# Peptides against a protein of PDB entry 1ZZD, part 38

Target 1, 109 residues: chain A of PDB entry 1ZZD
Amino acid sequence: FQVVNPYLLRDLVDLGIWDEGMKQYLITQNGSIQGLPNVPQELKDLYKTVWEISQKTIINMAADRSVYIDQSHSLNLFLRAPTMGKLTSMHFYGWKKGLKTGMYYLRTQ

## One batch from the design tools (peptide; aimed at target 1 K56 G85 M90)

Design b2_p25_7_s2 (made by RFdiffusion4, then SolubleMPNN; from b2_p25_7, 10 letters changed)
Fold by OpenDDE base, seed 1:
Structure b2_p25_7_s2 (fold): chain B 109 residues (1-109), chain A 25 residues (1-25)
Amino acid sequence: as target 1 above (109 residues)
Amino acid sequence: MEKEKEEELKKLEELYEKYKSELEE
């Protein structure tokens, strides 16, 4: 399943574009909204920056310990002005919480 | 599938704990 941050879900709901099709799209795109034509570019740029920073940090840590990360289980984060430490902490916490809680609306089942 | 996710989570948690002090201010 694909886990996304609550701010992204809120934004998609506020835009009136959240539905079953959107859910399946996010699952197939590993949480990325970059390919959505009905999302403002400003939001896409913000989510892209946060996601790339978080992934870069995780990749660096994973390389040190030779851990493979499945992108299908990654968390897309949204923060206005995050620090590297804050992003990493929230990414791990959000990813762990998503696995433990088992969010139905983001599963393929 | 659930077992695989738990194993991956454990590895990532170990990495997080290792670098936690460096990630925090």
Scores: peptide ipSAE 0.018, ipTM 0.287, DockQ to the pose 0.097
OpenDDE base, seeds 2, 3, 4, 5: peptide ipSAE 0.018, 0.018, 0.015, 0.018; ipTM 0.277, 0.295, 0.281, 0.278

Design b2_p25_7_s3 (made by RFdiffusion4, then SolubleMPNN; from b2_p25_7, 11 letters changed)
Fold by OpenDDE base, seed 5:
Structure b2_p25_7_s3 (fold): chain B 109 residues (1-109), chain A 25 residues (1-25)
Amino acid sequence: as target 1 above (109 residues)
Amino acid sequence: MEKEKEEEEKKNEELFEKYKSELEE
């Protein structure tokens, strides 16, 4: 499991975009929002530095509000010659389709 | 806030359709 940054969670809730799909996306991206097309660039810029914070530090800061994310399930995808754009599209597509389990392992040829 | 939410939802749907098309190529 991992803990979501409480400040990121607050901002996502305030934007009204927090849901189960978003949660699963964050699992696959280790908390990064840089690849999300529906997040304002201002927030992406803000959380570039936040993403560098260790999980231990995040846990310590989340004493008042914390969210545990279950990573018990995994999904493997195999791609041939993937591009960064295609990978981003794939993750967003999966999020919108409401995948119950995020992609944990990516295999490339 | 409601108007902003509706606009964002519309944009998300448009992006979804765009990405779906890109993945089908």
Scores: peptide ipSAE 0.021, ipTM 0.360, DockQ to the pose 0.066
OpenDDE base, seeds 1, 2, 3, 4: peptide ipSAE 0.012, 0.017, 0.018, 0.018; ipTM 0.263, 0.329, 0.364, 0.317; seed 3 fails the geometry check

Design b2_p25_7_s4 (made by RFdiffusion4, then SolubleMPNN; from b2_p25_7, 9 letters changed)
Fold by OpenDDE base, seed 2:
Structure b2_p25_7_s4 (fold): chain B 109 residues (1-109), chain A 25 residues (1-25)
Amino acid sequence: as target 1 above (109 residues)
Amino acid sequence: MEEELEEELKKLEELFKKYESELLE
């Protein structure tokens, strides 16, 4: 399943550009917004997918994540089979308490 | 277990925060 970052969806809604067309676009682009001309560069940078970040970051994430793979069952399941969407979602999980708007979830096969 | 999960999630939150600068660079 493909999971789109809920915070990204929120921001797209806030920008007023979220619609069915955008949904289909994200599906076809594997969640990437890099090719969208109507999205601020700052948001493009913020919501880079795993394959759009530096190799160093990927390595660091993988290495550090390995330290936490033997925790709670729920967390273990998350870390054992993470999707790109889950990783990006988790990356911004710490921001959840600071969020003032609702979260949006997009799951596709 | 729920409490333990919450604590671990907090640790992960802190872990991922340090990558923010790298993602933006």
Scores: peptide ipSAE 0.019, ipTM 0.304, DockQ to the pose 0.052
OpenDDE base, seeds 1, 3, 4, 5: peptide ipSAE 0.013, 0.014, 0.012, 0.015; ipTM 0.235, 0.298, 0.234, 0.261; seed 4 fails the geometry check

Design b2_p25_8 (made by RFdiffusion4)
Pose (drawn by RFdiffusion4):
Order: structure tokens, then C-alpha cells, then sequence
Structure b2_p25_8 (pose): chain A 109 residues (1-109), chain P 25 residues (1-25)
């Protein structure tokens, strides 16, 4: 099979750019839209992959919501070019933010 | 033991630089 994010899909049709320079490009690009030559910046900002969102923001939003969480939450973490240093900063940052669950699975590469 | 300590220090320095630069990608 293969299906595109329906919201991203609606928007590409609404711009008529859902030509084949897309279904194909999207798949052989991990489903990323940054650096597509013909897509508005607003769409680029709205459809960031998790690999394109700073794990800092992920942790901050987790810290924000956590004051309302009686228990904890499964906080999966995503790193692009993973070094031992970046992982260390990610663990400490979640640790100093007072999180109960600093990391569920680390998804990487 | 000295080489292990130097390596751990390098990881911590990198971690500090990552926190200051906000490079959590």
C-alpha cells in the first residue's frame, strides 16, 4: 500500500501541485516536505516530521502537560545524527525539567 | 583509566555545548 497524511494531502490538492513530482518524491524522502521547491512555508512549518522537531520542544511540551498528569506519560524520543553528547543533553534536560519519564524508546539514525 | 576519564569529559563538554546551542535534534 502507501497513503499520505490526509491533511497534507488536502493541501497539496488545493494547490494543484499534487502532480507526480510528489507522491514519488514524498516516499523517497521519508515523507518530509522541507526543501520541496514548490511548497509554501506555512505548510513546511505545519507538517514537520518528528525528526524535524527539536527534541527540546518535545520535552518542553511534555513538561508543560506533566503538571496535569497524576501518573506519567510515554515520552518517545527521536534523534537525527545521534551522538553520545546530544543524548546526554537530552537526558539531563528532561531530568532537570522534573519529568518522571525521561525516555520511553529512543528511535534513531 | 585516564583515557576513559578523558573520553567521558569530552562527552560532557559536548553535552554542555548542545544545551547552550539548543541543538537537540
Amino acid sequence: as target 1 above (109 residues)
Amino acid sequence: DTETLEHATEILDEAVEVMESDDFY

Design b2_p25_8_s1 (made by RFdiffusion4, then SolubleMPNN; from b2_p25_8, 15 letters changed)
Fold by OpenDDE base, seed 5:
Structure b2_p25_8_s1 (fold): chain B 109 residues (1-109), chain A 25 residues (1-25)
Amino acid sequence: as target 1 above (109 residues)
Amino acid sequence: DELEKKLLEEILKEAKEYLEKEDFL
């Protein structure tokens, strides 16, 4: 299990802000850099964790890919506090967007 | 069974609301 994205690690090193403290911070924040004041917003936008990305956007991207990809791939969606209504909505949204593959929902704290 | 039906209807109603607004995460 990797808490820190390897590319994020690289970029943090390049910024010169990677140290043991940063490592520990990321561990406690489950890989999120959104709260770091010394990280450029550009990197924050680039390295959003799965919990910070709109699952709607993920569905849209998957639907866009499905136009070009014949092979079915499962799509994993992540929600912090899902309700059955939300999950069902996401399912139907995916369906409406043309996703015919299985969608899996994961909830973690 | 009837209770389940009502619960499902409630879930679907909620889902439709989210779909219309597209405001799910």
Scores: peptide ipSAE 0.057, ipTM 0.611, DockQ to the pose 0.571
OpenDDE base, seeds 1, 2, 3, 4: peptide ipSAE 0.046, 0.046, 0.043, 0.054; ipTM 0.573, 0.578, 0.575, 0.618

Design b2_p25_8_s2 (made by RFdiffusion4, then SolubleMPNN; from b2_p25_8, 14 letters changed)
Fold by OpenDDE base, seed 1:
Structure b2_p25_8_s2 (fold): chain B 109 residues (1-109), chain A 25 residues (1-25)
Amino acid sequence: as target 1 above (109 residues)
Amino acid sequence: DLEELLALLAILLEALEYLEKEDFL
């Protein structure tokens, strides 16, 4: 089952574009609104799914947190199509950004 | 062995390309 983000639902209703078709679209797109032409870009930027967020950004955020936290964070990464090259590059980038450990949980779609 | 070395080199090359372009996602 898929639960629609209640804030997203509210915003879509406020836009007057919520209907059964929209509901079915979200189901088929696993919650993504990126492909909707009638949704403002600002909302698309706000309501990115985990698969649409730059993992580089996630690494940057983790690095920023690591400056103030002694413990290594558990980092969750989400990749649609991971390759050894991509993972290796992420490791190198994380190391370059000062992450103490390259430990992460990898989830694939 | 040679096959292992080539495999590692291929991975490193791919990784370097991603790092250069910063498009690993």
Scores: peptide ipSAE 0.055, ipTM 0.657, DockQ to the pose 0.671
OpenDDE base, seeds 2, 3, 4, 5: peptide ipSAE 0.044, 0.044, 0.043, 0.044; ipTM 0.617, 0.631, 0.613, 0.610

Design b2_p25_8_s3 (made by RFdiffusion4, then SolubleMPNN; from b2_p25_8, 17 letters changed)
Fold by OpenDDE base, seed 4:
Structure b2_p25_8_s3 (fold): chain B 109 residues (1-109), chain A 25 residues (1-25)
Amino acid sequence: as target 1 above (109 residues)
Amino acid sequence: MEELEKLLEKILEEAKKYLEEEDFL
């Protein structure tokens, strides 16, 4: 089942654009608001779905956190269309960044 | 052992091109 992000809901209400049409839009877009022209870019950046977040950014954040934790992360990566090239690049990049675990789970859509 | 080594070398050489490329989102 789908769960509405309550913070996103609030912000869309505050923008005065929440209605049944917006609800149906979010359902059809799997929660994405990137295509909404009347939503500020700041909110679009804040409410990115996992499929809209840079995987390089995720790897960077994982590497940055790694210096403050004893054990490695169960790092999850998200690719709509994985290829051998992308996966290889991600693994090598994570390795170059010093990650002990380059990828624990790969999620695809 | 030789066959495995050859395979590993092939994989390594193929992978090296991606080491600096970083072709991903």
Scores: peptide ipSAE 0.034, ipTM 0.457, DockQ to the pose 0.246
OpenDDE base, seeds 1, 2, 3, 5: peptide ipSAE 0.030, 0.027, 0.029, 0.030; ipTM 0.476, 0.371, 0.470, 0.481

Design b2_p25_8_s4 (made by RFdiffusion4, then SolubleMPNN; from b2_p25_8, 17 letters changed)
Fold by OpenDDE base, seed 2:
Order: C-alpha cells, then sequence, then structure tokens
Structure b2_p25_8_s4 (fold): chain B 109 residues (1-109), chain A 25 residues (1-25)
C-alpha cells in the first residue's frame, strides 16, 4: 500500500511545476524526485520520493536533528545549523498541520 | 515495470484529485 506525500504534492503545485510531464517522469522514476531538474534542491532535501514515510522514519530523522517528538506529536526542534533547521521546520510544519499538533522551534548553539 | 508504472499513475491521479478537492493542509 503506497501513499503519496500530500505535503510534497502541495509544494510542487505551489511552485507551479506539477503537470503531466512531471507526473510521467515520476512514474518512470518510481516516485523519485531527485532527478527532476526543475525541483528546488530544498525540496529534494526534504522529500526523497513522493511516498509517505513512516512515522518511525520521521521520528528517527527528527531525532538525528535534535528534535523531540512527544506522545502527542508535539514537536520541539532544537537545532544549531540554520539551514538544517529551516529544512526540518518546513517538513515538520507540514507534518504538524497534518497531524494538528503543536510545534516549537528552538535554535541553540 | 509496466504494471508498476500503471499503479503509480493511478496513485498520483487519485492523490491529485484529493489535493484538488480537500484542504488537508
Amino acid sequence: as target 1 above (109 residues)
Amino acid sequence: MEEEEAKLKKILEEAEEYLKNEDFL
């Protein structure tokens, strides 16, 4: 059972690059967006494929980036690197909205 | 391969339709 990541789709639509050509390309690439020349690198960093990732994977990724996710899926993000912080925040903001949870972004050195 | 492509095509079409009709974000 495969599910498309709705946040990625929204991002692609918002960028105005979601069209039949892209859909066909994604099909040939088995959902990978990494090879798309017109997709911003930022999106490639946020999303590896169009597929929804498991909660476990998300949590692991968050943990690697010094993010704490509690039982209620409230997010506390503690990052030192601004670039990574932004990428993570973008991802988790979308996730937050989808899960209707709280997010706290704290940057520390 | 063709079967997988057909599956993905269908999934993307369904997702696109959902995106158009639902405000999930």
Scores: peptide ipSAE 0.091, ipTM 0.653, DockQ to the pose 0.016
OpenDDE base, seeds 1, 3, 4, 5: peptide ipSAE 0.045, 0.037, 0.041, 0.039; ipTM 0.567, 0.563, 0.558, 0.544

## One batch from the design tools (peptide; aimed at target 1 G85)

Design b2_p26_3 (made by RFdiffusion4)
Pose (drawn by RFdiffusion4):
Structure b2_p26_3 (pose): chain A 109 residues (1-109), chain P 26 residues (1-26)
Amino acid sequence: as target 1 above (109 residues)
Amino acid sequence: TVEEDIETIEEVLEELEEEIEELEEE
């Protein structure tokens, strides 16, 4: 099989650019749209992959929501070019933000 | 680089030690 994010899908059809220079490109690009040559910036900003969102924002939104969480939440973390230093900063950042769950799984590479 | 990662780890440890000291004082 293979299916594209239906919201991203609707928008590519609405621009008529859902030509084959897409279904193929999208798969051999991990389903990313940044740096596609023919896509509006707004769509690029809206459809960021989790690998394209700073784990800093992820941790901040988690901290924000956590004052309303009686228990905790499964906070999966995603690192692109993982170094031991970046991981250390990620752990500490979540730690100093007062999170109960600093990390569920670390998905990497 | 390795040097930059080491400097990042040292900075994080210094900040952690300061925060532990503040918690002990409280």

Design b2_p26_3_s1 (made by RFdiffusion4, then SolubleMPNN; from b2_p26_3, 15 letters changed)
Fold by OpenDDE base, seed 3:
Structure b2_p26_3_s1 (fold): chain B 109 residues (1-109), chain A 26 residues (1-26)
Amino acid sequence: as target 1 above (109 residues)
Amino acid sequence: SEEEDKKIIEEIEKEKKELEEKKKEE
């Protein structure tokens, strides 16, 4: 499993954007929020330092086990011309539809 | 190190507080 920074989790919840899709996105992005269009830039700048904190420290600071995300499911997305924005939307769409396996998309936006 | 991580967390908390105060002013 992967641990989410508890402060980041709180901020995402406060923004009202924390859901199953967000969890899965963070798994695929190794905890990065830099590619999220609905997160204020100031928060993105703040959490650039997340990777400087050891996972062990994050675990120790986590009071609630809800900050843990399960990586038991795998998702392989195949795109002809992927962009970060497109990948983000497709990740969210996939999980909203309950798709937890590989997907292939041919359309462009 | 764990001690360095704690310092980073403290800095993040400080910056977060400042950000929250700024948001309240808007």
Scores: peptide ipSAE 0.019, ipTM 0.283, DockQ to the pose 0.015
OpenDDE base, seeds 1, 2, 4, 5: peptide ipSAE 0.016, 0.009, 0.007, 0.015; ipTM 0.262, 0.242, 0.221, 0.269

Design b2_p26_3_s2 (made by RFdiffusion4, then SolubleMPNN; from b2_p26_3, 14 letters changed)
Fold by OpenDDE base, seed 5:
Structure b2_p26_3_s2 (fold): chain B 109 residues (1-109), chain A 26 residues (1-26)
Amino acid sequence: as target 1 above (109 residues)
Amino acid sequence: TEEEDKKIIEEIEKEKKELEEKKKEE
């Protein structure tokens, strides 16, 4: 299964710009909102994709043994046995460590 | 759907709150 970054989702919903078109756009852009004209710059600054996140932050996130990060295309987190609690913990940890939209996709391996 | 996404957010935020509370207790 796939879970999108809940923080990004929340903010887009709050802006009233979330729809299926937006969802598909994000998928094709690997979570990048930088090219969206209807998104405030403040939000663009807040959320950066794996290409815009420091390697230090990525490494710090990877230090969590509960997750496996695939950096081949985008920062994807893979779980062997995902639960809502575990997913939340991962997002919380990533957010706390300064990840923006790097954890856009959480997937089962 | 948008409605489903909102429900997901709600669930995640609830879990986040619980997690934060647990961490404070440790």
Scores: peptide ipSAE 0.020, ipTM 0.245, DockQ to the pose 0.033
OpenDDE base, seeds 1, 2, 3, 4: peptide ipSAE 0.014, 0.016, 0.009, 0.009; ipTM 0.244, 0.210, 0.230, 0.200

Design b2_p26_3_s3 (made by RFdiffusion4, then SolubleMPNN; from b2_p26_3, 14 letters changed)
Fold by OpenDDE base, seed 2:
Structure b2_p26_3_s3 (fold): chain B 109 residues (1-109), chain A 26 residues (1-26)
Amino acid sequence: as target 1 above (109 residues)
Amino acid sequence: SEEEDKKIIEEIEKELEELKKKKELE
């Protein structure tokens, strides 16, 4: 399954783009909305997933995958991809706040 | 800082584990 930030889901609903297709897209994209042309850049910046952080951090924490989606093959692809931007405390603070409000679990059908 | 980020991530991991446990009970 894939964990999704509830605020992201809210904003996608507000944009009127949440549907089964979007759900499947998020599953295939490991929760990333970066490739969506119909999503404002501000939201893309706000909702970077755990897969959209620095490779260094991902590698260092790869042994403990509790914060990552349960898809090892996707992690491997990320590790081979170009390095992401620097991880910021503020970014993960937002994630923490999201967790406090509960997370959604997307599952393949 | 990176150290601060690590602390936050650790907290997130704890919360996720708790959520997973709750989900398993549903």
Scores: peptide ipSAE 0.020, ipTM 0.280, DockQ to the pose 0.044
OpenDDE base, seeds 1, 3, 4, 5: peptide ipSAE 0.019, 0.015, 0.008, 0.015; ipTM 0.320, 0.311, 0.229, 0.290

Design b2_p26_3_s4 (made by RFdiffusion4, then SolubleMPNN; from b2_p26_3, 15 letters changed)
Fold by OpenDDE base, seed 4:
Structure b2_p26_3_s4 (fold): chain B 109 residues (1-109), chain A 26 residues (1-26)
Amino acid sequence: as target 1 above (109 residues)
Amino acid sequence: SEEEDKKIIEEIEKEAEKLEKEKELE
């Protein structure tokens, strides 16, 4: 599955580049914006260093483990492995502190 | 599931639209 960073979504909307094509791109690129020419480098750096790497790590780990997702409006990810759950919680804690809206998850199950 | 995925995508789209409208009003 893939976590859609709500901050990224907001930034893309603010840039006025959010559309169906962008959505599909994010899905196919596992949430990475590094290959987008129309995104400022500052944003690429931000999400690369703060969120993207950890997000990819979580996605990879979650793909290896059983994942439970509920609450579609504020999508929560629960991992069967306690250690994975803790890692996920730590990652998402930063999101929750600054988020006005919930987190989103895209899954391929 | 595919149904759940569709629901998630729809929620993302709704949120995006909301943000776009809010930005236009600012």
Scores: peptide ipSAE 0.029, ipTM 0.441, DockQ to the pose 0.029
OpenDDE base, seeds 1, 2, 3, 5: peptide ipSAE 0.019, 0.015, 0.028, 0.024; ipTM 0.341, 0.259, 0.450, 0.451

Design b2_p26_4 (made by RFdiffusion4)
Pose (drawn by RFdiffusion4):
Structure b2_p26_4 (pose): chain A 109 residues (1-109), chain P 26 residues (1-26)
Amino acid sequence: as target 1 above (109 residues)
Amino acid sequence: EREEYLETRRAIAEREREDGPDLPDW
C-alpha cells in the first residue's frame, strides 16, 4: 500500500501541486516536505516530521503537560545525527525539567 | 477535527520558535 497524511494531502490538492512530482518525491524523502521547491512555508511549518522537531520542544511540551499528569507519560525520543553528547544533553534536559519518564524508546539514525 | 489539528500544529511551531536553539552536543 501507501497513503499520505490526509491533512497534508488535502492541502496539496487545494494547490493543484499534487502532481506526480509529489507522491513519488514524498516516499523517497521519508515523507518530509521541507525543501520541496513548490510548497508554502506555512505548510512546511505545519507538517514537520518528528525528526524535524527539536527534541527540546518535545521535552518542553512534555514538562508543560506533566503537572497535570498524576502518573507519567510515554515519551518517545527521536534523534537525527545521534552523538553520545546530544543524547547526554537530552537526558539531562528531561532530568532537570523534573520529568518522571525521561525516555521511553530512543528511535534514531 | 481539521481546525483542532491545525491549531495544535501551530502551537507546536510557535513553541519551537520560543524555545530557541536546540540542545547542546556535549

Design b2_p26_4_s1 (made by RFdiffusion4, then SolubleMPNN; from b2_p26_4, 10 letters changed)
Fold by OpenDDE base, seed 4:
Structure b2_p26_4_s1 (fold): chain B 109 residues (1-109), chain A 26 residues (1-26)
Amino acid sequence: as target 1 above (109 residues)
Amino acid sequence: DIEKIREERRAIAEKEKEVGPDLPDL
C-alpha cells in the first residue's frame, strides 16, 4: 500500500514544495492533493485518487471501449461513501450507455 | 512505464472535463 504516487512525489519535488509537512499532510489525506493551494490545477487533475474520479467519467470511458470489456470481470468503481441512490444512478446510467456488464465491483474506502 | 501512466491519467482528466458533474444521488 502506497499513499503517495511516486510520480506525484517527483512532481512535488520539482515544484519545490515537498517536505516533511507535505508528507504528513498527504498521509492524513490518503494521498489527495486536491486541498493543496500551491499545486497547479493541472497536477490536481492528473493525480486524482481513485476516490476522486467521477464515476460518470469512468462509466463513459468504459462505454467508449465497451467492445473490449471482458464478461469475466466487471468494471471497478470506487466510492468513498456509497448510497443506494448513487448505486442506482450508476446502474441505470451504465445501462443507458450500453455497457454489457450490468454488475460493477464496488470498492469502498 | 511513466509515459503510459501519464497518458492514462491525461485521458481521465480530459474525459472529466467533457463529462461535467458526476451522477446524482437518486
Scores: peptide ipSAE 0.350, ipTM 0.843, DockQ to the pose 0.799
OpenDDE base, seeds 1, 2, 3, 5: peptide ipSAE 0.182, 0.305, 0.282, 0.283; ipTM 0.739, 0.827, 0.812, 0.816

Design b2_p26_4_s2 (made by RFdiffusion4, then SolubleMPNN; from b2_p26_4, 12 letters changed)
Fold by OpenDDE base, seed 4:
Structure b2_p26_4_s2 (fold): chain B 109 residues (1-109), chain A 26 residues (1-26)
Amino acid sequence: as target 1 above (109 residues)
Amino acid sequence: DIEKILEERKKIAERMKEEGEDLPDV
């Protein structure tokens, strides 16, 4: 399991902020750089972890690709702290966007 | 494929800027 994306690592090195302390920080943060004050926002946007990505956006992108989800074209959703309310919201939104199968794989942290 | 993942992340980042906040907890 690699916590840090190789390209993220490269970019952090290029910024001159990569060191052992940074490495340990990222391990404790499960790869999240969102809390780093010395990282440009553009990189924070690019290297969001799966738990930091809008699932609304994921659903939108899936809907753009296909109205049907099957095993060959599965949709993985990631929620850090799922609640019934969040799951309900996602279900209805997916339905609204035309995801007819309603089938998705929910991953939790 | 890391490059493919990175490209997808770029796309996601752009879409998130356009679409705003995630779905609410209802």
Scores: peptide ipSAE 0.507, ipTM 0.898, DockQ to the pose 0.648
OpenDDE base, seeds 1, 2, 3, 5: peptide ipSAE 0.467, 0.289, 0.241, 0.235; ipTM 0.891, 0.744, 0.700, 0.707

Design b2_p26_4_s3 (made by RFdiffusion4, then SolubleMPNN; from b2_p26_4, 15 letters changed)
Fold by OpenDDE base, seed 2:
Structure b2_p26_4_s3 (fold): chain B 109 residues (1-109), chain A 26 residues (1-26)
Amino acid sequence: as target 1 above (109 residues)
Amino acid sequence: SIEKIIKERKEIAEEMKKEGPDLPDL
């Protein structure tokens, strides 16, 4: 599964650019939005930092434990144009510290 | 608005630089 920041998902929805294509793109791009032309550069710069830190944490966790990140909740509604709260093919797990929010795991459907 | 988003994300980014994300134990 591809981990994605919950705020990023919110922002993409708020920007009106979240859809199934975007989801698949993010999976392919390891959660990076740097290649998206319709996202402001300043926001991309911010999420570069967020993404890098998050990915580093995930890698360290995987290396240390040799485990797969678990999920608390999953949502499969198969919506073509999902809205926040109705995102398809997602699994959720909370952060212990830092963002103090969940992590979303994107998967193919 | 995008301005609000950027402002909020700046704050989050700064917090992450200090503490970083920490995942629960599995």
Scores: peptide ipSAE 0.300, ipTM 0.741, DockQ to the pose 0.128
OpenDDE base, seeds 1, 3, 4, 5: peptide ipSAE 0.243, 0.279, 0.236, 0.281; ipTM 0.720, 0.728, 0.724, 0.751

Design b2_p26_4_s4 (made by RFdiffusion4, then SolubleMPNN; from b2_p26_4, 12 letters changed)
Fold by OpenDDE base, seed 4:
Structure b2_p26_4_s4 (fold): chain B 109 residues (1-109), chain A 26 residues (1-26)
Amino acid sequence: as target 1 above (109 residues)
Amino acid sequence: DREEIIKKRKEIAERMKKEGPDLPDL
């Protein structure tokens, strides 16, 4: 499976910090660059993994686009460590934001 | 499409900066 985003890879190469050590590091970190001291913060912000992105933000963006989610316009949610409490809060928040359906694709790590 | 992906990622990044924390574990 693809651990490193291809565009991130390009940027790391452009920075001159891509090497075998970096590759192995990213594999162990499941693609996360947040712990790298030699990566600019701007890139860290840009290349968050799906597990590092606020699902609240994702729901906000979805609500801004459409209140109706179907198979053609699916909402993918990612939770590293899902709990019933987290799922509940997501469901209610989606409802609060006007999403007509609780239908989303939940992915877990 | 690179431009589309980067645009979306930038939007997410900016939103996460100005928005509060993620949803709680109730």
Scores: peptide ipSAE 0.591, ipTM 0.925, DockQ to the pose 0.741
OpenDDE base, seeds 1, 2, 3, 5: peptide ipSAE 0.036, 0.008, 0.073, 0.032; ipTM 0.461, 0.184, 0.483, 0.413; seeds 1, 2, 5 fail the geometry check

Design b2_p26_5 (made by RFdiffusion4)
Pose (drawn by RFdiffusion4):
Structure b2_p26_5 (pose): chain A 109 residues (1-109), chain P 26 residues (1-26)
Amino acid sequence: as target 1 above (109 residues)
Amino acid sequence: EELEEDLEEIEETLEELEEELEELEE
């Protein structure tokens, strides 16, 4: 099989750019749209992959929501070019933000 | 160069951790 994010899908059809220079490109690019040559910036900002969102924002939104969480939440973390230093800063950042769950799985590479 | 940058990030993080632990102890 293979299916594209239906919201991203609707928008590519609404621009008529859903030509084959897409279904193919999208698959051999991990389903990323940044740096596609023919796509508006607004769409780029709206459809960021989790690998394209700073884990800093992910931790902040988690901290925000956590004051309303009686228990905790499964906070999966995603690192692109993982170094031991970046992981250390990610752990400490979540730690100093007062999170109960600093990390569920670390998805990497 | 990459290794030096990684170690500097780890040292900075440890310094910040030590300062935060001292504040919690106070």

Design b2_p26_5_s1 (made by RFdiffusion4, then SolubleMPNN; from b2_p26_5, 14 letters changed)
Fold by OpenDDE base, seed 5:
Structure b2_p26_5_s1 (fold): chain B 109 residues (1-109), chain A 26 residues (1-26)
Amino acid sequence: as target 1 above (109 residues)
Amino acid sequence: DEEKKDREVIEEVEKEMEELLKKLAE
């Protein structure tokens, strides 16, 4: 389960490159757009994933999840093997922390 | 620096998320 940064989604849509293929790519790449040739470099620089952040800034937690942010500190989440309980927790946590922008969910089945 | 700021945000989020997940497991 992946929560996509709404600003990233907006930018991709504005570029006219958002489609099902892009969606699947983001899922498989855990939100990274670094490997996309049709994305401007300035956007690649703007958005970060856990894999694009230096290792010293990555917190290894017991739970299998990935948290990454962009330069505006917008939260992106990727959880492996999500359960309804985990989704609920994410929802309430995001709400509590003021994540009031619309979240876009990517599901892998 | 920017990296430090990123770490602080991530650490805060991860910490609280971990606690939430632990509560779900209990």
Scores: peptide ipSAE 0.022, ipTM 0.298, DockQ to the pose 0.048
OpenDDE base, seeds 1, 2, 3, 4: peptide ipSAE 0.016, 0.020, 0.015, 0.014; ipTM 0.274, 0.316, 0.279, 0.256

